# Peptides against a protein of PDB entry 6DSZ: the designs that were tried, part 110

Target 1, 361 residues: chain A of PDB entry 6DSZ
Amino acid sequence: NYVVTAQKPTAVNGCVTGHFTSAEDLNLLIAKNTRLEIYVVTAEGLRPVKEVGMYGKIAVMELFRPKGESKDLLFILTAKYNACILEYKQSGESIDIITRAHGNVQDRIGRPSETGIIGIIDPECRMIGLRLYDGLFKVIPLDRDNKELKAFNIRLEELHVIDVKFLYGCQAPTICFVYQDPQGRHVKTYEVSLREKEFNKGPWKQENVEAEASMVIAVPEPFGGAIIIGQESITYHNGDKYLAIAPPIIKQSTIVCHNRVDPNGSRYLLGDMEGRLFMLLLEKEEQMDGTVTLKDLRVELLGETSIAECLTYLDNGVVFVGSRLGDSQLVKLNVDSNEQGSYVVAMETFTNLGPIVDMCV

## One batch from the design tools (peptide; made by RFdiffusion4, then SolubleMPNN)

Design b2_p15_2_s1 (from b2_p15_2, 7 letters changed)
Fold by OpenDDE base, seed 1:
Structure b2_p15_2_s1 (fold): chain B 361 residues (1-361), chain A 15 residues (1-15)
Amino acid sequence: as target 1 above (361 residues)
Amino acid sequence: SKEELKKALAELEKE
């Protein structure tokens, strides 16, 4: 029996950047099916720190920093609905990944959503939200002393949720989501009551958005609100201000992923199905009262990369392009374009050997 | 504008 050492997965399913190993270290975390790879970002490139095997395919991977933590914690949800919160601990040269909390969040009743698993974390770390099944929103309260991840469901009247995020700057945890009904696609908000285990009316809604609206980006303060990305348009709404753009360049291919470049939400990276990389820019207008408002939205083509499943900005204009279909890349954004008009230069390429077709014979 | 893009990209190199 030749134990063919099963080739390690090379296709990237998710990536996140944050401060997981320490408060000072910048980390890149990469999900490759059942494996989590942890890197430190250095001036010389990516330094591998640890590889961790998970008990299932990683479906959600999010960094978050609870109040009073010095570094980020990692939330993971697997495709089999195993949830955990992980902490990095180093004691001299000994490195341990500790499970702070775990649980299974599978329901016995519910239709799994066709658009897959969505996992989101409240920016104030009050709860985790999960869209696993149609017509249900699962809430995991975040409590420091709880080693068992307990969840409850709230009924969602909107059966066909396309995407959902928690908003920033809300007194109560507030979700913003795109949903589809017989009349089209719409955006709605709900406040989530942990006490009553119900939805309350959110601050705003937008009926009849673009028919192909597919992604919600929660925008940090000072802007607040959300960006809705469609096939033909990008819109901003915060309850008080609405702004829409329809740049012809985005009509050529569907935008499939995004990542925030800066903490204040002034810049985003966008990737499409053709491997085009864009920058979305939020132009500021300072009001006489010192308030900052959104003046305009702009989309600029940076260049071409591998088809991104996920994007994450690191530092110093370096971007990790996580690819499922092609080679993942570390790319540099340059101030000056090359002869072809591209601002993107590949620094490193990570070979994707393709899906291990488990030939179930 | 290309100038705003250049400015945005130049800010990334300072971080």
Scores: peptide ipSAE 0.479, ipTM 0.913, DockQ to the pose 0.879
Fold by OpenDDE base, seed 2:
Structure b2_p15_2_s1 (fold): chain B 361 residues (1-361), chain A 15 residues (1-15)
Amino acid sequence: as target 1 above (361 residues)
Amino acid sequence: SKEELKKALAELEKE
């Protein structure tokens, strides 16, 4: 009887930051297969608060704050399509993770998408959107009084969705997505009608984007719109303004993850398949009427890290680099570069022991 | 420019 001491998973599958434990605490939440780790970000580093075992591999993990909640709630979707909304409660030293709502969102019919599960939350917390199956967009309406997560499907004519996000500043919930057809890759928007359970025409589209366009970033107000990241180009579109850059430095390796630094969407972190860390900067132009428009996009190389599966800006130039293939890291962004031109310094490294090879001997 | 990056990075230390 070899008691294989099941080593805890160390490979990071996702990370998010927000105010989950309290309205004031800055948290880092890390998904490691079936394990959720909750930290408080402090001046001294990451303070562990709680570890939670989930009823399956975490596929989606997103923080959101419905109207009238004092702190963020956590949406989790597992690879087996179990959805839940979690709340953190502390009473003295007693810490509880409460399930506010749950449900299984699996369909009996449909082709699971080859690009995996995508889960997104409307910035106004009206709904959760799920791309689970080709040709379907699943909607979970967010209702405070409902402990059972119920979903419905809207048929999507675009069968091969690459990435999808909800846009900011839209009167109705509006998705922006990259899709592929026989003619190439394109960007499209749809308004989501909860009442009619259908798509309406969105505010804009962009046909024939870069062939390797792989990510959509929804940009907050005042800019609004979306950033589309490809292999060779980064583009911005908001229905009125279009901008494109093709910095040669991004052609060397595919950008695979991103994270917003500023609440107003002025800066983003980008990670590529070689572990290079970039900053994407949105240059502002103030109009005579006091409106803010996007003037330009810039990409700057910060340095090298472990290959990021996910990135999370914390505070004070500290970034968590969640790695699946290598060691996860806390890194500091410095104002001045070192002798090698790097702005990145590793503060802490978290050893990745690799996949638990279930050697069923 | 490197100056804009430096400004952007310097703003992170004030928060």
Scores: peptide ipSAE 0.472, ipTM 0.911, DockQ to the pose 0.873
Fold by OpenDDE base, seed 4:
Structure b2_p15_2_s1 (fold): chain B 361 residues (1-361), chain A 15 residues (1-15)
Amino acid sequence: as target 1 above (361 residues)
Amino acid sequence: SKEELKKALAELEKE
């Protein structure tokens, strides 16, 4: 009886950074199938703090900080639609991950979306939004006193949502999403009414975006709005300003992940299917009245990494490259390129042992 | 420009 010690999963399917263990600690959280790994980011590298087994494959993992919390909370949704909000508690040497709230958000009716589970959190922590099924947007109101995550559905007329985010700087929670219809792909916004449990008309829409528009990035203030990433183009829209770029370099491989480098949303990392790492830069124009507007978008090739499933900027030009297909990496972004023109240097590599081929014996 | 990239990258080291 060889107890095949179930090899710990090594393929990364999600990563996020924030202040989960304390207000001061910078954390890296890594999702590896059913496993959550929690690290503290230090000058010496990643310090492991705790590993947590989840009751299913992690499908969504997002940090958020409700008003009056000193540190971030963690929202997790599993592929089996188990939702929880987790809190890190440390009392001396005792470390506990506390479930503040939980619930199952599965519906008995609905077609699971082909683009998979999308989970998003309102930047003002008013609600969690879930696109689980075609034609439905699930809302979980965030209430501090609720130990049970209650959800309701709003009907979404757009059946084929590609990606969705909550926008920043909106009086009401506002989603921005790319959807496909027979005429192509489009971007639309909706305000979410918690009171009426319905959508209201959002501030803007953009019809006929690029046919392969696949990702929405919500941009923080002062810019606001959203970036739409396609195969050939990157566009920005905030209701008043529209910008589009079509850098030839992005046509070579599909961008598959992104991460915000800084809180103001002036820089993003982009990863493609070839493991190329890009920086997207939002060039600001300061108006005479002190308002900041978007002047231009730029994409710069930084170098090559493992094919990223997820990216997260840590600090000091250090990036975690979470890979499902290859080894995950800590990489350093350098100011000066090497002889090959790369700004990327691998600092640490985390071996991916690949899928455990369940040899069904 | 590559110079703007260098500036952007240099800002990351100051954080």
Scores: peptide ipSAE 0.481, ipTM 0.913, DockQ to the pose 0.909; fails the geometry check
Fold by OpenDDE base, seed 3:
Structure b2_p15_2_s1 (fold): chain B 361 residues (1-361), chain A 15 residues (1-15)
Amino acid sequence: as target 1 above (361 residues)
Amino acid sequence: SKEELKKALAELEKE
C-alpha cells in the first residue's frame, strides 16, 4: 500500500488576518486551493494551529464579527458555490471548526462572470453580497439563528461588474462597484433593501472613470467613501469629495491586490504584477468643525516581494505576501531603507511547489 | 516625502 502522501497545495489563493481563534489572538488564515491553514501570529513568527480540508477550492474567504460575537467568524465560498460560516472552538487541547451555517448558492440560470467570484460582507454584518453571475447580485441575509444560508438575487442593470464592495458608515447596506458599458468604465452605488429585495439609488456615482479601473476599496470612517484603483490613476470619492492621483510609478505594472493596514483606512498596501509592494497613504485634513477630510493621496514604493495574489498586514510592520505564482513570504517593513532603497526585508519564505495536479487516483 | 514614509513606517513599530 503506497500511501501516496498527496502533496499539500502550496500556492496561496487567499489570506486574511483577524481574531478567529480568540478575541485576543491575532490570526493569519491562508487559503491554498481546498486547504485552509490557521496560524497564530506571535513575536517569534507564525505558529500553526490547525489545517482544515474544504469540500472545494476556496474562492472567497472573509472574516467578520457580528454584533455580540466575541471573536470573528469566517465566511467561505467555494468555487462550486458552497457557502459556509465557520467558528473556531477550543476545549482544552481539542480544536474544532464548527459550521454555524451553510448553503449552496448556485443558480440554475446565469452566466458565470468572467472576472470570477466576488464575495463581500457588509461592515455592519447585515448581509453578504455575492457577484457570481452577470446581471445578478446575490444577497445572503445574516441572521444569527439561521443554520441555513438562504440567498436571493437582485437584478443588476450593469452586466459587467469589475469589482464591488460594501461602503462604511451607511444607514442601509450600500454597495460601490466599478462596471463597464459601451461608453467605458464607471463607478456606481446602490443601497440594498433587504425588505423589498431591490436596489435603491445610492448616495453617489462617478461616470467615466479610468478605462482600466479594476479595484474598489471601501474606506472606513472618518473618511468614508471608496478608492478606485486603475492602471494609471488612483481616485477617491465619498459623494462630497473627489480626488485623483496619477503617479507614474503605478503605470509600470498593474496593481492586483490591496490590504488595509490600519482600522481607520489611513494606509493600504498595494501589490502589482511585478511583485512591487507599495504603500498608499491617505493624508487627513482636520476641519475647524472637527470633521476629517481627505487632503491628498500618496503612493510610495516600499520594495519588491513575490508576486502577491493577496496581501495582509499582521502587526509591527510585518506583512504576509500570499503568492500563487511564486513563494509566499513573511516580510518586515523597515523604517530605514537598505542600500538599494528597499524598506522590505524577507523574514521567512514558503516554497511554492506549483499547482498540484490532483491526480485523483 | 521619504520623511513622511519614515513616520508612517515608524508608527507601525509602536503597535
Scores: peptide ipSAE 0.475, ipTM 0.912, DockQ to the pose 0.859

Design b2_p15_2_s2 (from b2_p15_2, 4 letters changed)
Fold by OpenDDE base, seed 2:
Structure b2_p15_2_s2 (fold): chain B 361 residues (1-361), chain A 15 residues (1-15)
Amino acid sequence: as target 1 above (361 residues)
Amino acid sequence: SMEELQEALRELEEE
């Protein structure tokens, strides 16, 4: 009997930061297949707090804070469509992860989307949105008293959604998405009516975006709107203002992940398929009436890391680089560049042993 | 601090 000690998964497939253990603690949460690792970010580095085994491969992991919660809750969706909302509780030395709500959101009818599962949360915590199947948008209403996650579907006319986010600053929950049709890629918005269980016309649309437009970033107030990332261009749109840049440096490799640095959405980290780390900067223009508008967009190369599957800005210029293909890293962003022109210094490296191919012989 | 990164990025904006 060879007890093959099942090696713990090391490949990172998701990471998020927030205040999960307490209102004051800054946490890093890392998804490694079926494993959730919870860390507290400290001046000395990452302090491990808890490891949690999940009931399947983690496909979505998002922190959110409903009105009247003191700390963030964790939404998880597995690749088998098991959904849960988790809460961290500590009583002295006893640490418990409590399931606040759970449900299975699988449909018996529908084509699973080829681009996989997308899960998003409304910034005002009114609903969770799921793109699981082509031509459907699944909504989970968020209610405090609901221990059973119930979902409904809204039919989406756009069959090939590339990416989707909820927008900020909208009276009703509003999605912004990139989709593909025979004419190319486009951006559209819809308001989501919980009452009528339908889409209403959103505030804006942009037809014929870049052919390789792949990501939507929802921008917080005061800017609002969205950033659309392509292969050759980065565009901003909020309904009133449109701005596009085409920095030559982004053409060398496809941007595959992003993370917001500032709560106000002034800066973002971008990672590409070559492991290059960029800063996207939103330049402000203050108007005489006190309104803030976007003046310009800039992209700066910070340096090179492992190929990111996910990025999280922590604090003090520290970034976690979650890698599926290589070693994950904790890196420091420096003020001054090194002799090679890099602002990135590796602080810690986490060895990736690769996928445990469960060779079922 | 977040301020140090903001200074770092200001230096990057001034360069």
Scores: peptide ipSAE 0.341, ipTM 0.823, DockQ to the pose 0.110
Fold by OpenDDE base, seed 4:
Parts: structure tokens; C-alpha cells; sequence
Structure b2_p15_2_s2 (fold): chain B 361 residues (1-361), chain A 15 residues (1-15)
């Protein structure tokens, strides 16, 4: 009996950084198919803390901190639509990952969206939003005392949503999304009424964005609004200000992932399908009244990494490059470029053994 | 400019 020890998955399909183990610990959480790996980020590198087997492929993994929580909670949605909210608990040497809430959010009726599962959390932790099916936006209200994740659907008139995020600084939970119709791609916003279980008109819209606009980045205050990433352009909109850039360098390969570098939303990492790593910079303009406005957007090539499925900035210029197609990496961003003009140095490489071909014999 | 990138990268090392 050859016990084929099922090789642990090595391909990374998600990563997130936050304070999951404690308020003080910086954590890196890595999704590898059904496996969740939890690390503490230290000056010496990544310290493994816990590995958790999930009841399905992780499709969404997001950290969030509800009001009155000392540390982040973890929302996970699996590809089989099992949702859970996880909490890290340590009591002395005993480490437990507890399920605070769970539920299955699968609908009996709906066309699964071709762009896959999208899960987002309101920055104010009022709700979780899920785009699982075309023409539906699922809402999970976040209630502290509810162990059962209950969801409801709101109908989206826009059937082909490309990407969606919750905006920052909104009185009501507000989504911003790119959608496609016969006229092209557009950006729209909706307020989500939890009470009425409907959409209200959002603060702004932008019709006829770039045809290949694929990603929405919600920008924190003071800027607010969203960045829209396309194949040829990067645009910013907040309802009052619009700015677009079309740096030739991004036309060479499609941007496929992003991560915010700093809490204020001034810098983002962008990864493309060739493994190029960029920094997107938001140049600030301080007005005499103390208001901060976006002056300009810039994209700078940092260097080359493994092809990122996900990126997460850790600390001190260290970035985790989660790769599905190649080896995952810890990379350092340096102030000075090397002789090749690269600001990126690989610190550690995590071998990807490739897809586990489940040879059903 | 490369200077602005370098400044942005320097800020990351100081945080």
C-alpha cells in the first residue's frame, strides 16, 4: 500500500497581511489551494505559526477588524461557497483557529460568473459583499453575535461585473465596480442599503472607460475614490476629480494583481503577467485649507519577480510575491537600483512543485 | 522622476 502522501500544495492562490495572531504581530497569511498558512513577519523572516486545512479551495481570503476587536478576523470563502469567519486564539502554548461564524452562501439559481468569485469587505466592517453569480450581489451583514452567516441577494442590473470593491469614507456601504455591456466597459457606484436590501444611486459613475479595464482599487482617505487599472491606462476617480495616465510600459503586459503599500493609499504595487513589478504612486497636492487632492499618478518599474498571483507588502520594503505559476518569493525593494536598473532583490524563494496532478489511478 | 521613486523607496525603509 503506497500511501501516496498527498504532496502539500505549493502554488499560491492568495495572500494577505494584517494583525491576525495579535494586535502587535504582523502576519502573512498564504492560501495554497485548501491550505492556509499563517506566518509572523519578523526581522529574521517568516516564522510559521499555524497551518489550517480548509474544507475546499480558498477563493476569497480577507482580513478585517470589526469595531471593538483588538485584532483582525479572517473571512474565507471557498470555491464551494462555504463561508467562515476565523479568529486566532492563543492561550499559553495552545493555538486555536476558531470559527466565529460560518455559512454556505451558494444559490440554487444563478449563472456562476466567468470572472470567478469576488469577495469584498466594507472598510467600516458593516458587510461582506460577494459577486458569485451574474446579476446578483450577495450581502452578508456583519453582526458580532451571529454565529450563522446569513446572506441575501441584491439584483445587479449590470450582468457582467469585471471587478468590484467597497469604497472608503462613505456614510453608507458603497461599491465601485467595472462592468461590461454592449457599449464597452464602465465604472459605476452603488450604495448598499442593508435595511431595504437594495441598491441606491452611488456618488459617481464613469462611462466608457478603457475597453480592457480589469481591476478596481479602492483608495483610502484622504483621497478616497478608486483607481481603475486597464491594459493601456490607469485612471483615478473620486466623484470630484478624474485623472488618467497611459504609461507605455504597462502596455507590454497585463497588470494582474495589486497591493497597497501603505495605509494612506499613496503607493501600490502592481504585478503583470511577465512578472514585472511596478510601483504606482499617488502624488499629493495639499491645498491651503488642509484638503489633500490627487495631483498626479505615476508608474515606475521596480524590477522583475515571479509572476504574481497575489502581492502583499509586509514591512521595511519587503514584499511577498505569491506565485501560482512560479516560485513564490520574498523580495526587498532597495532605494538604489542595481546595474540592470532593478530595485528588486530576491531574499527568499519558495519552490513551487507545480500542479499536483491527482493521478486518479 | 527616479528621484521621486528613490524617495518613495526610502520612506519604506524608514517605516
Amino acid sequence: as target 1 above (361 residues)
Amino acid sequence: SMEELQEALRELEEE
Scores: peptide ipSAE 0.417, ipTM 0.901, DockQ to the pose 0.896; fails the geometry check
Fold by OpenDDE base, seed 3:
Structure b2_p15_2_s2 (fold): chain B 361 residues (1-361), chain A 15 residues (1-15)
Amino acid sequence: as target 1 above (361 residues)
Amino acid sequence: SMEELQEALRELEEE
């Protein structure tokens, strides 16, 4: 029996940063197909802690901290619709990944959406939302005592959802999404009623956004609202304020990923299909009443990296660039540009050996 | 401005 040591997957298809191993540790979690790699971020670099095999390709990986948890929990959804909530537990030298809850969220009837699986978590940890199928929004209520992830569907009238997020600062869980209809692309919001298992009218909508609007970023308080990223424009809307920019530099290549740098949503990293790394800056204006409003949006080119599938800011200007098409990187953002005008320096490169055809023989 | 970017990047080193 030749155990062909199946080559470990090297292509990154997701990454997240948070406090998974402890309340104090900063962790980088990397999804490589069916593998989850857990690192502690240290001043010396990435320290490997654990590698976990999953029962399928990781499609969604999100950290979240329910009220009364000391550290983050990990939500994973596989491409085969197996959902789990994982907890890291260390007891001396023994490291265990505990399944707090699990379930299969596959529907017997539904058209899988062309834009793939979207999984989102309410910032207040009231629910998980899943866009798996056209015309359906799946809700998993988050209950501490429930070891079985129960889900229900809400009918979504908008059949072609491009991207969806939960908004911050909402009394009820509120989704914001880009959708396409015969008239173009639009942004809409819905409140999600757990009690009635239906959508209520959300706080705002914006019809006729950019035709190539592809991503929604939920902005934390004090700004609230959402950023909509297109091919030609970046727009902000919170119900009261609308702002749009069309920086020529973003027209050269499609932005494909983003990550929030600041807890207050003042800065975001953006990655495009050419491996360009940008900073999106939200300029604040303090009003006389002490309210903070968005003054302007700016996009600045930081430099070039591998083509990011996912980005995550760590600390101290260090960014992990998770790449599916190229080598993943740890990069440092410097205050001063180099001779080429780049603020990006590669610290470490992780060789991508390409797609492992998991020939389950 | 490049100065505002530098300030934003400097803030990251102080965190």
Scores: peptide ipSAE 0.413, ipTM 0.902, DockQ to the pose 0.868; fails the geometry check
Fold by OpenDDE base, seed 5:
Structure b2_p15_2_s2 (fold): chain B 361 residues (1-361), chain A 15 residues (1-15)
Amino acid sequence: as target 1 above (361 residues)
Amino acid sequence: SMEELQEALRELEEE
């Protein structure tokens, strides 16, 4: 009897940073197919805390902190549309991952979107939004007392959504999305009415963005608005201000992932299909009235890493590079470049053994 | 400028 020790999945398909184990602990959470790995970030490196088996491939993994929670909760959606909200509890040495809420959000009718599952959380934790099917936006209201994740659909006129995020600083939950129609790609916003279960007109729109616009980044206050990443351009819009840059360096390879460095959204990491790591910088201008406006956008090449499926900034210039195609890395950003002009130094490499062929035994 | 990048990277070490 060869006990084929099923090799654990090593390909990373998602990562998030936050305060999941405690209010004080900085955590790295890594999704590897059906496995969730939980680490504490320490000055000595990544300390493993818990591994959790999920009943399906993790498709969405997001940390969020509802009002009056001391630490983050974890939202997970699987590729089979099983949703849960997880809480970490520790009592002495006993560690429990508690399901606070769960549900299946699969629809009987709908075309699964070709670009896959998108899951987003309102920054004020009013709702979860899901793009699962073309022409539908699913809403899960966030209620503390509800153990059953109930969802409803809102019809979306835009059938081909590329990416979607909730905006910051909105009185009502507001989505910003890139969509494609026969005329090209566009950006639109909608307010989400939880009461009426409908979309209202959002604060702004931008028609005819770059044809390859693929990502939306919601920008926190004080800037607000969104960044739209294309193949050739990066644009910012907040309803009042528009900025666009077309740095030649990003044309060489498609940007495929991003992560916010600063809580205020002044800096972002960008990863491309060649494993290049960039910093996107939002330059502020302080107005005479004390308002902060975006002055400029800048992109700087930091160096090269494994091809990122996901990026997450940890602390002290340390970045986790989650890779599906290559080895995942823990990298340090240095103030001074090396002889090759790179600011990136690999601290640790996590071997990717490739796809686990599910040998159905 | 290279200086602005270095400043941005320095701020990450001071946090």
Scores: peptide ipSAE 0.419, ipTM 0.902, DockQ to the pose 0.890; fails the geometry check

